# Peptides against a protein of PDB entry 7QUU, part 21

Target 1, 43 residues: chain A of PDB entry 7QUU
Amino acid sequence: DAVEPSVEKEYKKIISFRDTVFEGKHQQFLVPNNVRLKFLRDR

## One batch from the design tools (peptide; aimed at target 1 V7 K13 F39 D42)

Design b2_p26_5_s1 (made by RFdiffusion4, then SolubleMPNN; from b2_p26_5, 11 letters changed)
Fold by OpenDDE base, seed 1:
Structure b2_p26_5_s1 (fold): chain B 43 residues (1-43), chain A 26 residues (1-26)
Amino acid sequence: as target 1 above (43 residues)
Amino acid sequence: EPVFNLKEFEEKYNEIKEILDRNLKK
């Protein structure tokens, strides 16, 4: 089945950001302003 | 700039991942 492009794009952004965070191996991290993830903005 | 704890991020990430993963499987 086809996946909507909007869903796929958001998923890829989340995965990319996750990998960046884990590569740093930091218990705390700053979210760069260019990161546009809804769940990070809504706290 | 917002500061996150890794554990908090992982929990939120997993929640969103599950939603998106279900959409990718459809």
Scores: peptide ipSAE 0.207, ipTM 0.652, DockQ to the pose 0.182
OpenDDE base, seeds 2, 3, 4, 5: peptide ipSAE 0.207, 0.206, 0.202, 0.204; ipTM 0.651, 0.650, 0.646, 0.649

Design b2_p26_5_s2 (made by RFdiffusion4, then SolubleMPNN; from b2_p26_5, 16 letters changed)
Fold by OpenDDE base, seed 4:
Structure b2_p26_5_s2 (fold): chain B 43 residues (1-43), chain A 26 residues (1-26)
Amino acid sequence: as target 1 above (43 residues)
Amino acid sequence: KPVLDLKKFEEEYEKIKKILDKYEKK
């Protein structure tokens, strides 16, 4: 069965967040290191 | 690309936390 569109949207948000924090990569934005470091410290 | 706004990203993070909490519940 195909993944429900709502569930797929949620997974994409989680993956996007992970890539932003851990890799400094975002499809739409440049990611400052201070943004990454804030979330990495709370790990 | 525009620079990521920290405040907006924090707001998105809180939404993600709510998603994670939903899937952590057995």
Scores: peptide ipSAE 0.408, ipTM 0.740, DockQ to the pose 0.331
OpenDDE base, seeds 1, 2, 3, 5: peptide ipSAE 0.382, 0.339, 0.339, 0.355; ipTM 0.721, 0.709, 0.695, 0.706

Design b2_p26_5_s3 (made by RFdiffusion4, then SolubleMPNN; from b2_p26_5, 16 letters changed)
Fold by OpenDDE base, seed 2:
Structure b2_p26_5_s3 (fold): chain B 43 residues (1-43), chain A 26 residues (1-26)
Amino acid sequence: as target 1 above (43 residues)
Amino acid sequence: PPVLDLEKFEEEYNKIREILDKNLKK
């Protein structure tokens, strides 16, 4: 089943966030390890 | 690229989660 474009757009943003936090990769930002670890500890 | 501001990023993430939750409840 096809996902609506508006919902798909938001899912892609969530996946991008995951990649930033867990892998330290982002297209627009440098993600230092200490920043990633801080997020994981605060959750 | 600029260094990630974690606080601002978390704010954006929460906004996205809210939008996503609303779409799933339609």
Scores: peptide ipSAE 0.105, ipTM 0.507, DockQ to the pose 0.331
OpenDDE base, seeds 1, 3, 4, 5: peptide ipSAE 0.073, 0.058, 0.097, 0.098; ipTM 0.463, 0.452, 0.490, 0.489

Design b2_p26_5_s4 (made by RFdiffusion4, then SolubleMPNN; from b2_p26_5, 15 letters changed)
Fold by OpenDDE base, seed 5:
Structure b2_p26_5_s4 (fold): chain B 43 residues (1-43), chain A 26 residues (1-26)
Amino acid sequence: as target 1 above (43 residues)
Amino acid sequence: GPVLNLKELEKEYEKIDKILKKNEKK
């Protein structure tokens, strides 16, 4: 049940988006609260 | 610094979510 490398890459993108646009955390910048996306909060 | 385009982020998320759901059956 190995995950394909392409799928793993997409998982990493999802996590990055969630952290950035839901939690407001990013390696390079802080995302304001009013910019956070609702569709990631439910995941 | 970096600027977020929310519409582009939504588009990319939707694309990725579809891929993940297809592979969730494995």
Scores: peptide ipSAE 0.045, ipTM 0.503, DockQ to the pose 0.289
OpenDDE base, seeds 1, 2, 3, 4: peptide ipSAE 0.044, 0.034, 0.041, 0.029; ipTM 0.468, 0.459, 0.496, 0.449

Design b2_p26_6 (made by RFdiffusion4)
Pose (drawn by RFdiffusion4):
Structure b2_p26_6 (pose): chain A 43 residues (1-43), chain P 26 residues (1-26)
Amino acid sequence: as target 1 above (43 residues)
Amino acid sequence: VLTYEEEIKFLAEVLDVSEEEIEEIL
């Protein structure tokens, strides 16, 4: 499963979701310091 | 590149939520 047909579809839904959280204005999730670093360092 | 399951798991762990909640959102 290293690169499936799923990849772009996964990316569009997940990159938009993650990018909103990268701004931290996510309606469902307000993200503080530790969460900021977790997102950025890991991925 | 991460698999779908790995991406869901990663998002769930970072947000301290269940994978099912992340799947419903996505």

Design b2_p26_6_s1 (made by RFdiffusion4, then SolubleMPNN; from b2_p26_6, 10 letters changed)
Fold by OpenDDE base, seed 1:
Structure b2_p26_6_s1 (fold): chain B 43 residues (1-43), chain A 26 residues (1-26)
Amino acid sequence: as target 1 above (43 residues)
Amino acid sequence: VLSREERIKLLAEILNVSESTIRKIL
């Protein structure tokens, strides 16, 4: 099943955020107020 | 330095998902 391009893009953002938070490079993520990863709420 | 649990909480808040969802992705 091909993951929708929108879901893949959101997943890549999650991984990027994970890696940055865990690498201790706490640059204050200006978390854009709109990073509502909708697909993670449906699972 | 943030603890593992504090980092999980931070990611959950950032992504607006449950901590349990974050723990499945880690």
Scores: peptide ipSAE 0.104, ipTM 0.570, DockQ to the pose 0.073
OpenDDE base, seeds 2, 3, 4, 5: peptide ipSAE 0.099, 0.091, 0.090, 0.095; ipTM 0.563, 0.555, 0.546, 0.556

Design b2_p26_6_s2 (made by RFdiffusion4, then SolubleMPNN; from b2_p26_6, 11 letters changed)
Fold by OpenDDE base, seed 2:
Structure b2_p26_6_s2 (fold): chain B 43 residues (1-43), chain A 26 residues (1-26)
Amino acid sequence: as target 1 above (43 residues)
Amino acid sequence: PLSREERIDFLAEVLNVSKSTIRKIL
């Protein structure tokens, strides 16, 4: 199994999250409630 | 809709990565 570089795994996670949250293209990404609430408070 | 900068800030915070990393991918 080619262990994808840690950087490539991170990029795939970012892209998947981007597309889920802002484009609706991927399966729902679980965002921790505390992080989501912090972002909404600091906005 | 979120601005580009709001999207960068949100993704950086939620994924715990630098804003510079997010700007390379968005």
Scores: peptide ipSAE 0.050, ipTM 0.494, DockQ to the pose 0.081
OpenDDE base, seeds 1, 3, 4, 5: peptide ipSAE 0.038, 0.044, 0.045, 0.045; ipTM 0.480, 0.486, 0.482, 0.487

Design b2_p26_6_s3 (made by RFdiffusion4, then SolubleMPNN; from b2_p26_6, 11 letters changed)
Fold by OpenDDE base, seed 4:
Structure b2_p26_6_s3 (fold): chain B 43 residues (1-43), chain A 26 residues (1-26)
Amino acid sequence: as target 1 above (43 residues)
Amino acid sequence: VKSREERIKELAEILNVSEATIRKIL
């Protein structure tokens, strides 16, 4: 099953956040409310 | 230096998901 383009885009955002938090480069993440990952709420 | 657990908690809070979900993605 092809991962829906929407899910892939959201996954890329998670990876970006992961990398930034784990690299310690940003002490504060302002995640805009519109960046809420819908596919993770159902897991 | 932040612990791995602290970083997982912060990611969970930021993304508004469970820490268990974050642990599955990392």
Scores: peptide ipSAE 0.068, ipTM 0.523, DockQ to the pose 0.042
OpenDDE base, seeds 1, 2, 3, 5: peptide ipSAE 0.061, 0.061, 0.065, 0.066; ipTM 0.504, 0.497, 0.514, 0.522

Design b2_p26_6_s4 (made by RFdiffusion4, then SolubleMPNN; from b2_p26_6, 7 letters changed)
Fold by OpenDDE base, seed 4:
Structure b2_p26_6_s4 (fold): chain B 43 residues (1-43), chain A 26 residues (1-26)
Amino acid sequence: as target 1 above (43 residues)
Amino acid sequence: VLSREEQIKFLAEVLNVSEATIEKIL
């Protein structure tokens, strides 16, 4: 199924968060907004 | 260094999302 552009943006934030926490690729620790992840909790 | 499985479990817990969903994203 084609991922909606809005959903893809939130996926990219999760990937960036992973890279920050586990790979040290980002200087700023940015946690994805839990409110925006609500749609992922139902999946 | 955490394994892929440990990373998925951690992210699922912290983000309150299913492990299956995280696995599809990563």
Scores: peptide ipSAE 0.320, ipTM 0.823, DockQ to the pose 0.045
OpenDDE base, seeds 1, 2, 3, 5: peptide ipSAE 0.293, 0.301, 0.288, 0.305; ipTM 0.812, 0.815, 0.809, 0.817

Design b2_p26_7 (made by RFdiffusion4)
Pose (drawn by RFdiffusion4):
Order: C-alpha cells, then structure tokens, then sequence
Structure b2_p26_7 (pose): chain A 43 residues (1-43), chain P 26 residues (1-26)
C-alpha cells in the first residue's frame, strides 16, 4: 500500500484538516504547544 | 475552537496517525 489510489483523496481531506489545526483555530480542536510540535515534527 | 478533552485528543490522534501513515506510504 505504498502509494495507493487513495493518496490524493486522503491528502486533500487530511491537508485541509491538518492545516486548520496548524493555525490552531480548528473548531473542534484547540491545539497547544506539545501538539504543535507533534504535528510538525512527525509529518 | 473547543479545548481538548480525552475523547477529542483520541480523535485528533487518529487524524495525526492517518497523516503520518499517508506520508510514510508516499
């Protein structure tokens, strides 16, 4: 499953979700320091 | 934005894991 047909579909929905959280203004999720580093360092 | 609790942290982790796994697959 190294690169499926799913990739771009997964990217568009996950990138937009993640990018909102990267701003930390996510309606459902307010992200502090540790979460900021987790998202950025891992991915 | 809503502050994080246990349930919302678990849901956020699921999104995080999917994003990391997708990157590793690429």
Amino acid sequence: as target 1 above (43 residues)
Amino acid sequence: PEPLNEESEEELDEWHEKSVELEERV

Design b2_p26_7_s1 (made by RFdiffusion4, then SolubleMPNN; from b2_p26_7, 12 letters changed)
Fold by OpenDDE base, seed 5:
Structure b2_p26_7_s1 (fold): chain B 43 residues (1-43), chain A 26 residues (1-26)
Amino acid sequence: as target 1 above (43 residues)
Amino acid sequence: PKPLNEESLKKLEEEYKKGVELLKRI
């Protein structure tokens, strides 16, 4: 079954955030090391 | 790419939380 475009959009945002805070990777941002460390500590 | 600031980080986190809640309902 086809996934609704809205669902796919929100899923892509999940992946984007995850890549940002765990990998320090984002297409539009340079991710400071302290950002990654913050979210690792808060878990 | 530009440096990620606190405001942009907060927006990304909000969108993450919203997406997680949506997927939990499917």
Scores: peptide ipSAE 0.467, ipTM 0.829, DockQ to the pose 0.370
OpenDDE base, seeds 1, 2, 3, 4: peptide ipSAE 0.452, 0.465, 0.465, 0.461; ipTM 0.828, 0.828, 0.828, 0.827

Design b2_p26_7_s3 (made by RFdiffusion4, then SolubleMPNN; from b2_p26_7, 14 letters changed)
Fold by OpenDDE base, seed 1:
Structure b2_p26_7_s3 (fold): chain B 43 residues (1-43), chain A 26 residues (1-26)
Amino acid sequence: as target 1 above (43 residues)
Amino acid sequence: PKPLDEKSLKELEKEYKRGVELEKRI
């Protein structure tokens, strides 16, 4: 079944937030380098 | 910037994985 546009939009925000945080680009959150490097390797 | 603890990271990854599964339905 098709996903509701509102739900899709919220999940895209979650993904975008995660990516921003783990790339080390988020202003509020500091991710340890080992975690960042693991994320970049695994995606 | 506030450091993310392991609990917060795990919760974030859980939500991300749910999002990935949702995107497969789009």
Scores: peptide ipSAE 0.278, ipTM 0.759, DockQ to the pose 0.457
OpenDDE base, seeds 2, 3, 4, 5: peptide ipSAE 0.278, 0.190, 0.245, 0.222; ipTM 0.748, 0.709, 0.741, 0.730

Design b2_p26_7_s4 (made by RFdiffusion4, then SolubleMPNN; from b2_p26_7, 12 letters changed)
Fold by OpenDDE base, seed 3:
Structure b2_p26_7_s4 (fold): chain B 43 residues (1-43), chain A 26 residues (1-26)
Amino acid sequence: as target 1 above (43 residues)
Amino acid sequence: PKPLNEESLKKLNEEYNKGVELDKRI
């Protein structure tokens, strides 16, 4: 079945939000350094 | 800034992985 365009848009927002948070660029959320460094290494 | 706890990080990573899997199918 084809993925609905609305569902695709929501998943793209989740990906963008997660990347911003894990890069340590989000002003409202702090990610532990070990998790941040793992993310930056594994991408 | 609020520290994200381990449970919140786990939930966020699970939703991210679903998004990545869908993006590969489109």
Scores: peptide ipSAE 0.171, ipTM 0.688, DockQ to the pose 0.405
OpenDDE base, seeds 1, 2, 4, 5: peptide ipSAE 0.102, 0.051, 0.114, 0.128; ipTM 0.619, 0.488, 0.632, 0.650

Design b2_p26_8 (made by RFdiffusion4; failed a check: the pose's geometry)
Pose (drawn by RFdiffusion4):
Structure b2_p26_8 (pose): chain A 43 residues (1-43), chain P 26 residues (1-26)
Amino acid sequence: as target 1 above (43 residues)
Amino acid sequence: ELTDEQKEELEEKYEEALELYERLEE
């Protein structure tokens, strides 16, 4: 499953979700310092 | 602050994004 057909579909929905959290204005999730670093360092 | 439910849901989204990153890396 290294690169499936799912990749771009997964990217568009995830990337937009993640990018909103990268601004930290996510309606469902307000992200502080530790979460900021977790998102950025891991991925 | 986030509730425990919100933290769990955020982790699920995080794991999904990480699995996508690991597959691209491979």

Design b2_p26_8_s1 (made by RFdiffusion4, then SolubleMPNN; from b2_p26_8, 9 letters changed; failed a check: the pose's geometry)
Amino acid sequence: MLTPEQLEELEKKYEEGLKLDERLKK

Design b2_p26_8_s2 (made by RFdiffusion4, then SolubleMPNN; from b2_p26_8, 12 letters changed; failed a check: the pose's geometry)
Amino acid sequence: MLTEEQQKKLEEEYKRGLELDRRLRE

Design b2_p26_8_s3 (made by RFdiffusion4, then SolubleMPNN; from b2_p26_8, 13 letters changed; failed a check: the pose's geometry)
Amino acid sequence: MLSKEQLEKLEKEYEKGLELDKRLKA

Design b2_p26_8_s4 (made by RFdiffusion4, then SolubleMPNN; from b2_p26_8, 8 letters changed; failed a check: the pose's geometry)
Amino acid sequence: MLTKEQLEELEKKYEEALKLDERLKK

## One batch from the design tools (peptide; aimed at target 1 Y11 F39)

Design b2_p27_1 (made by RFdiffusion4)
Pose (drawn by RFdiffusion4):
Structure b2_p27_1 (pose): chain A 43 residues (1-43), chain P 27 residues (1-27)
Amino acid sequence: as target 1 above (43 residues)
Amino acid sequence: EELEEKAEENKLDKENIEWLKEEGYYS
């Protein structure tokens, strides 16, 4: 499953979700320091 | 190569989203 047909579909939905959390203004999730580093460093 | 990188990033993003829901950082 190294690069499926799913990739761009996954990207659009996830990238937008993650980018909102990268601003930390996510309606469902308010993200502090540790979470910030987790998202940026891992991915 | 770009698509492999994006696939790996997406897998990490899914894991991080699941972890965020488990850790309960809800608004």

Design b2_p27_1_s1 (made by RFdiffusion4, then SolubleMPNN; from b2_p27_1, 14 letters changed)
Fold by OpenDDE base, seed 1:
Structure b2_p27_1_s1 (fold): chain B 43 residues (1-43), chain A 27 residues (1-27)
Amino acid sequence: as target 1 above (43 residues)
Amino acid sequence: DEKLKKAEEVKKGKEFRKELKEEGVFA
């Protein structure tokens, strides 16, 4: 089944968010390395 | 299934944001 446009839009946003957090570049977050690494391992 | 894959990634990402909030990671 094709991905619905709404799901695709949310997917793009969440991937962008994830990547900025992992890189420590999210403007709204000061993400500790231990938290960042936890989710990197679970990726 | 691409639809399932993307839905699972969205779910996982929302959980990630929730955990970041709970950890007080917001600047």
Scores: peptide ipSAE 0.280, ipTM 0.758, DockQ to the pose 0.593
OpenDDE base, seeds 2, 3, 4, 5: peptide ipSAE 0.256, 0.255, 0.065, 0.050; ipTM 0.744, 0.746, 0.459, 0.490; seed 4 fails the geometry check

Design b2_p27_1_s2 (made by RFdiffusion4, then SolubleMPNN; from b2_p27_1, 17 letters changed)
Fold by OpenDDE base, seed 1:
Structure b2_p27_1_s2 (fold): chain B 43 residues (1-43), chain A 27 residues (1-27)
Amino acid sequence: as target 1 above (43 residues)
Amino acid sequence: DELLKKAKEVKELKKLREEIERDGVYA
């Protein structure tokens, strides 16, 4: 439906942001190593 | 439903983003 494209677009944006941050590749944000490592293990 | 699932996940991910923006370390 009409909501799907908007939801999917936003989902992709947030996932991209999350992954970039937790992979330590974001230019602006860093997260604690313990949190980052947990994310990487859980993925 | 996949749409509902994604919508709920987006909601939680928005919270995560907000937390990062508030509490994250600027590189």
Scores: peptide ipSAE 0.181, ipTM 0.691, DockQ to the pose 0.504
OpenDDE base, seeds 2, 3, 4, 5: peptide ipSAE 0.175, 0.177, 0.177, 0.171; ipTM 0.687, 0.689, 0.687, 0.687

Design b2_p27_1_s3 (made by RFdiffusion4, then SolubleMPNN; from b2_p27_1, 15 letters changed)
Fold by OpenDDE base, seed 5:
Structure b2_p27_1_s3 (fold): chain B 43 residues (1-43), chain A 27 residues (1-27)
Amino acid sequence: as target 1 above (43 residues)
Amino acid sequence: DELLKKAKEVKKAKEFKKELKEDGVFA
C-alpha cells in the first residue's frame, strides 16, 4: 500500500539521519562502534 | 503493509537518535 505523504516525509527524514550516522558521516556525531552495532543487529 | 513497516523503521530510528544524543560523542 502507498504510504501517506506525511508519514513518508517523516520516514525519509529520520531514515536519512539514521543512515548518515551509521555511515559515520554525521557532522555532529562520532558514533562509537558498540552503539552502532547495537542498532545494526536490530535492523 | 508498507505503512506498518515504515512506522516500525521510524520508531527504531527515533530510538537510535535518542541514544546517540545520550551516548554519542560530539565532534
Scores: peptide ipSAE 0.184, ipTM 0.688, DockQ to the pose 0.562
OpenDDE base, seeds 1, 2, 3, 4: peptide ipSAE 0.180, 0.177, 0.178, 0.173; ipTM 0.686, 0.685, 0.686, 0.677

Design b2_p27_1_s4 (made by RFdiffusion4, then SolubleMPNN; from b2_p27_1, 17 letters changed)
Fold by OpenDDE base, seed 2:
Structure b2_p27_1_s4 (fold): chain B 43 residues (1-43), chain A 27 residues (1-27)
Amino acid sequence: as target 1 above (43 residues)
Amino acid sequence: DEKLKKAKEVKKGKEFREELIKDGVFA
């Protein structure tokens, strides 16, 4: 059950984006809580 | 499986990104 290269590439991009929003360049107060909580609940 | 897990995360992450764009977070 190997992960295909295309899926792995997109996965890395999404993880990087997530980390940027929550931990990196973007300040957390700019991200609405309803959106943040929805994303976190679905993880 | 790991493949399904990562595919699911990609889908959720893309939806999240679209919501942030709609909310003007990246304006």
Scores: peptide ipSAE 0.297, ipTM 0.776, DockQ to the pose 0.471
OpenDDE base, seeds 1, 3, 4, 5: peptide ipSAE 0.278, 0.275, 0.291, 0.292; ipTM 0.766, 0.768, 0.770, 0.772

Design b2_p27_2 (made by RFdiffusion4; failed a check: the pose's geometry)
Pose (drawn by RFdiffusion4):
Structure b2_p27_2 (pose): chain A 43 residues (1-43), chain P 27 residues (1-27)
Amino acid sequence: as target 1 above (43 residues)
Amino acid sequence: PLDPDLLLEFVDMTYSEQLEFIENLEE
């Protein structure tokens, strides 16, 4: 499953979701310091 | 708002699992 057909579909949904959390204004999730680093360093 | 610790687990998920997680949130 290294690169499926799913990849771009997964990216659009995830990237937009993540990018909102990268601003930290996510309606469902308010993200502090440790979460910021977790997102950025891992991915 | 929901617990941000859920997102710590989310970061460790595969892309398919992250998609399912987001779809479940929308439901």

Design b2_p27_2_s1 (made by RFdiffusion4, then SolubleMPNN; from b2_p27_2, 11 letters changed; failed a check: the pose's geometry)
Amino acid sequence: VLDPELLLEFVKMSLKEQAKFIDELEK

Design b2_p27_2_s2 (made by RFdiffusion4, then SolubleMPNN; from b2_p27_2, 11 letters changed; failed a check: the pose's geometry)
Amino acid sequence: VLDPELLLEFIKMSLKEQYDFIEELEK

Design b2_p27_2_s3 (made by RFdiffusion4, then SolubleMPNN; from b2_p27_2, 8 letters changed; failed a check: the pose's geometry)
Amino acid sequence: VLDPELLLEFVDMSLKEQYEFIEELEK

Design b2_p27_2_s4 (made by RFdiffusion4, then SolubleMPNN; from b2_p27_2, 11 letters changed; failed a check: the pose's geometry)
Amino acid sequence: VLDPNLLLKFVDMSLKEQSDFIDELEK

Design b2_p27_3_s1 (made by RFdiffusion4, then SolubleMPNN; its pose is not in this set)
Fold by OpenDDE base, seed 3:
Structure b2_p27_3_s1 (fold): chain B 43 residues (1-43), chain A 27 residues (1-27)
Amino acid sequence: as target 1 above (43 residues)
Amino acid sequence: DIEKLIELQKKLKKAKEFREELLKEKA
């Protein structure tokens, strides 16, 4: 059965959101959270 | 405390991104 156009639109939004979050995570993974947290605590 | 703050900031960022996607649909 063809996915209803409304449901397809919702999936596209979820994918767009996921990709935006994933890009933000990749930028954070350049510095491990533990190292970043240590740096903030040492200040 | 700082770890909890960073986790909160991450949750807020995700909530903003979700809101932006909802607003793009209504525009």
Scores: peptide ipSAE 0.028, ipTM 0.386, DockQ to the pose 0.060
OpenDDE base, seeds 1, 2, 4, 5: peptide ipSAE 0.021, 0.028, 0.027, 0.021; ipTM 0.360, 0.396, 0.368, 0.339; seed 1 fails the geometry check

Design b2_p27_3_s2 (made by RFdiffusion4, then SolubleMPNN; its pose is not in this set)
Fold by OpenDDE base, seed 3:
Structure b2_p27_3_s2 (fold): chain B 43 residues (1-43), chain A 27 residues (1-27)
Amino acid sequence: as target 1 above (43 residues)
Amino acid sequence: DEKEKIELAKKLKKAKEFRKELEELKK
């Protein structure tokens, strides 16, 4: 069956937040480079 | 389709792992 819209929406929200943090637009989190490299592969 | 559903489930799992890593960094 089709992908549940709630699941897709949750994924898009987390990815949008990730991109904001990695672009330096959200300064609350100092993300180590090893953590960045682990999660940038899905971009 | 089922292939797209499985792919999204894998991507969502990895995204949730990222969220957990950020929660640990906030402590």
Scores: peptide ipSAE 0.194, ipTM 0.692, DockQ to the pose 0.467
OpenDDE base, seeds 1, 2, 4, 5: peptide ipSAE 0.042, 0.129, 0.043, 0.052; ipTM 0.456, 0.625, 0.463, 0.469

Design b2_p27_3_s4 (made by RFdiffusion4, then SolubleMPNN; its pose is not in this set)
Fold by OpenDDE base, seed 3:
Structure b2_p27_3_s4 (fold): chain B 43 residues (1-43), chain A 27 residues (1-27)
Amino acid sequence: as target 1 above (43 residues)
Amino acid sequence: EEEEKIKLAEELKKAKEFRKELLEEKK
């Protein structure tokens, strides 16, 4: 089943949000150190 | 094409989990 292009765009936005926040480029979201360490290990 | 879709689904799962934990810590 082909994922609809609209749904795929929403998925890419969620991934981009993670990357932006994790890199510290998002002004509104500070990542707690415990959360940061958890997701650093998953990379 | 199928391998790219599987990789995107796995990345999305991790990104959703990240968003959930980030929102829980902000409460």
Scores: peptide ipSAE 0.439, ipTM 0.801, DockQ to the pose 0.489
OpenDDE base, seeds 1, 2, 4, 5: peptide ipSAE 0.436, 0.438, 0.434, 0.431; ipTM 0.800, 0.802, 0.800, 0.799

Design b2_p27_4 (made by RFdiffusion4)
Pose (drawn by RFdiffusion4):
Structure b2_p27_4 (pose): chain A 43 residues (1-43), chain P 27 residues (1-27)
Amino acid sequence: as target 1 above (43 residues)
Amino acid sequence: EELEEEIEEAREELEEELEEAREELEE
């Protein structure tokens, strides 16, 4: 499953979700310091 | 400011990974 047909579909949904959290204004999720580093360093 | 720069870099890297994954699918 290294690169499936799913990849771009996964990207669009996940990247938009993650980008909102990268601003930390996510309606469902307010992100502090540790979470900020976790997202950025891992991915 | 530093955090915004880190976010911009992370977004660029994710876009590059997506381009690479598309190239692999085309191959």

Design b2_p27_4_s2 (made by RFdiffusion4, then SolubleMPNN; from b2_p27_4, 13 letters changed)
Fold by OpenDDE base, seed 3:
Structure b2_p27_4_s2 (fold): chain B 43 residues (1-43), chain A 27 residues (1-27)
Amino acid sequence: as target 1 above (43 residues)
Amino acid sequence: SEWEKLREEALKRLKEELEKAKKLLEE
């Protein structure tokens, strides 16, 4: 499927963001733009 | 706290988007 490369890119961003959230468990942190997901724009 | 609420909402959305991404990769 031609959608696979773009979906894989978003999947990698989801994993990177998840790991960052767990590393910053009890503290606010700046999430780099390269790992930002679309759903965070409307939080 | 406000941070805890934000974190829980983010984790909920991550779970939903992860499941969507997995389904799309199988197409």
Scores: peptide ipSAE 0.068, ipTM 0.533, DockQ to the pose 0.258
OpenDDE base, seeds 1, 2, 4, 5: peptide ipSAE 0.045, 0.058, 0.054, 0.062; ipTM 0.459, 0.503, 0.493, 0.523

Design b2_p27_5 (made by RFdiffusion4; failed a check: the pose's geometry)
Pose (drawn by RFdiffusion4):
Structure b2_p27_5 (pose): chain A 43 residues (1-43), chain P 27 residues (1-27)
Amino acid sequence: as target 1 above (43 residues)
Amino acid sequence: DYEEFKENFIEEKENFEEHLKELEEEK
Protein backbone atom coordinates (compact mmCIF):
# COMPACT_ATOMS: atom_id res chain seq x y z
CA ASP A 1 0.00 0.00 0.00
CA ALA A 2 2.94 2.30 -0.66
CA VAL A 3 1.05 4.94 -2.61
CA GLU A 4 -2.45 3.76 -3.41
CA PRO A 5 -5.16 5.30 -5.63
CA SER A 6 -6.35 6.75 -2.37
CA VAL A 7 -3.42 9.13 -1.99
CA GLU A 8 -4.73 12.37 -3.62
CA LYS A 9 -8.21 11.90 -2.24
CA GLU A 10 -6.68 11.31 1.24
CA TYR A 11 -4.46 14.36 0.73
CA LYS A 12 -7.21 16.84 -0.21
CA LYS A 13 -9.41 15.81 2.80
CA ILE A 14 -6.54 15.45 5.27
CA ILE A 15 -4.48 18.50 4.04
CA SER A 16 -7.34 20.87 4.36
CA PHE A 17 -8.26 19.50 7.73
CA ARG A 18 -4.68 19.61 8.98
CA ASP A 19 -4.05 23.09 7.49
CA THR A 20 -6.97 24.48 9.45
CA VAL A 21 -5.56 22.93 12.60
CA PHE A 22 -2.09 24.31 11.58
CA GLU A 23 -3.90 27.71 12.00
CA GLY A 24 -5.38 26.32 15.14
CA LYS A 25 -8.75 27.83 14.40
CA HIS A 26 -10.32 24.44 13.80
CA GLN A 27 -13.94 24.58 14.87
CA GLN A 28 -13.83 21.22 16.55
CA PHE A 29 -10.24 21.35 17.78
CA LEU A 30 -8.32 24.15 19.47
CA VAL A 31 -4.58 23.27 19.36
CA PRO A 32 -1.94 24.34 21.84
CA ASN A 33 1.86 24.15 21.86
CA ASN A 34 2.50 20.40 22.16
CA VAL A 35 -0.04 19.58 19.49
CA ARG A 36 1.53 22.18 17.19
CA LEU A 37 4.92 20.51 17.37
CA LYS A 38 3.42 17.03 17.01
CA PHE A 39 1.75 17.86 13.75
CA LEU A 40 4.72 19.70 12.29
CA ARG A 41 7.56 17.43 13.34
CA ASP A 42 5.93 14.09 12.56
CA ARG A 43 4.49 14.83 9.15
CA ASP P 1 3.93 18.93 -0.24
CA TYR P 2 1.91 16.41 -2.17
CA GLU P 3 5.06 14.66 -3.51
CA GLU P 4 6.53 14.45 0.00
CA PHE P 5 3.21 13.09 1.32
CA LYS P 6 3.02 10.59 -1.52
CA GLU P 7 6.64 9.36 -0.97
CA ASN P 8 6.00 8.83 2.75
CA PHE P 9 2.28 7.95 2.37
CA ILE P 10 2.15 5.03 4.82
CA GLU P 11 4.00 6.94 7.56
CA GLU P 12 2.01 10.12 6.85
CA LYS P 13 -1.32 8.20 7.02
CA GLU P 14 -0.41 6.41 10.26
CA ASN P 15 0.82 9.65 11.90
CA PHE P 16 -2.37 11.45 10.82
CA GLU P 17 -4.63 8.76 12.26
CA GLU P 18 -2.72 8.79 15.60
CA HIS P 19 -2.84 12.60 15.83
CA LEU P 20 -6.59 12.68 15.04
CA LYS P 21 -7.29 10.04 17.66
CA GLU P 22 -5.38 12.07 20.29
CA LEU P 23 -7.33 15.22 19.38
CA GLU P 24 -10.63 13.33 19.74
CA GLU P 25 -9.53 12.04 23.19
CA GLU P 26 -8.50 15.53 24.31
CA LYS P 27 -11.88 16.90 23.22

Design b2_p27_5_s1 (made by RFdiffusion4, then SolubleMPNN; from b2_p27_5, 16 letters changed; failed a check: the pose's geometry)
Amino acid sequence: DLEKYKKNFEKELKKEKELREELEKLK

Design b2_p27_6 (made by RFdiffusion4)
Pose (drawn by RFdiffusion4):
Structure b2_p27_6 (pose): chain A 43 residues (1-43), chain P 27 residues (1-27)
Amino acid sequence: as target 1 above (43 residues)
Amino acid sequence: EEEEEIEEAREEEEEELEEAREEEEEE
């Protein structure tokens, strides 16, 4: 499963979701410091 | 600082997307 057909579909849904959290304005999720570093360092 | 971190994260994601597309074409 190293690179499936799923990849671009996963990316568009996830990148947009993540990017909103990268702004931290996510309607469902307000992200502080630790969460900010977790998202950026890991991925 | 926060804006720079966001720009960097978006650039990394674009790089990962490009790499994943290249790998898919190779396969």

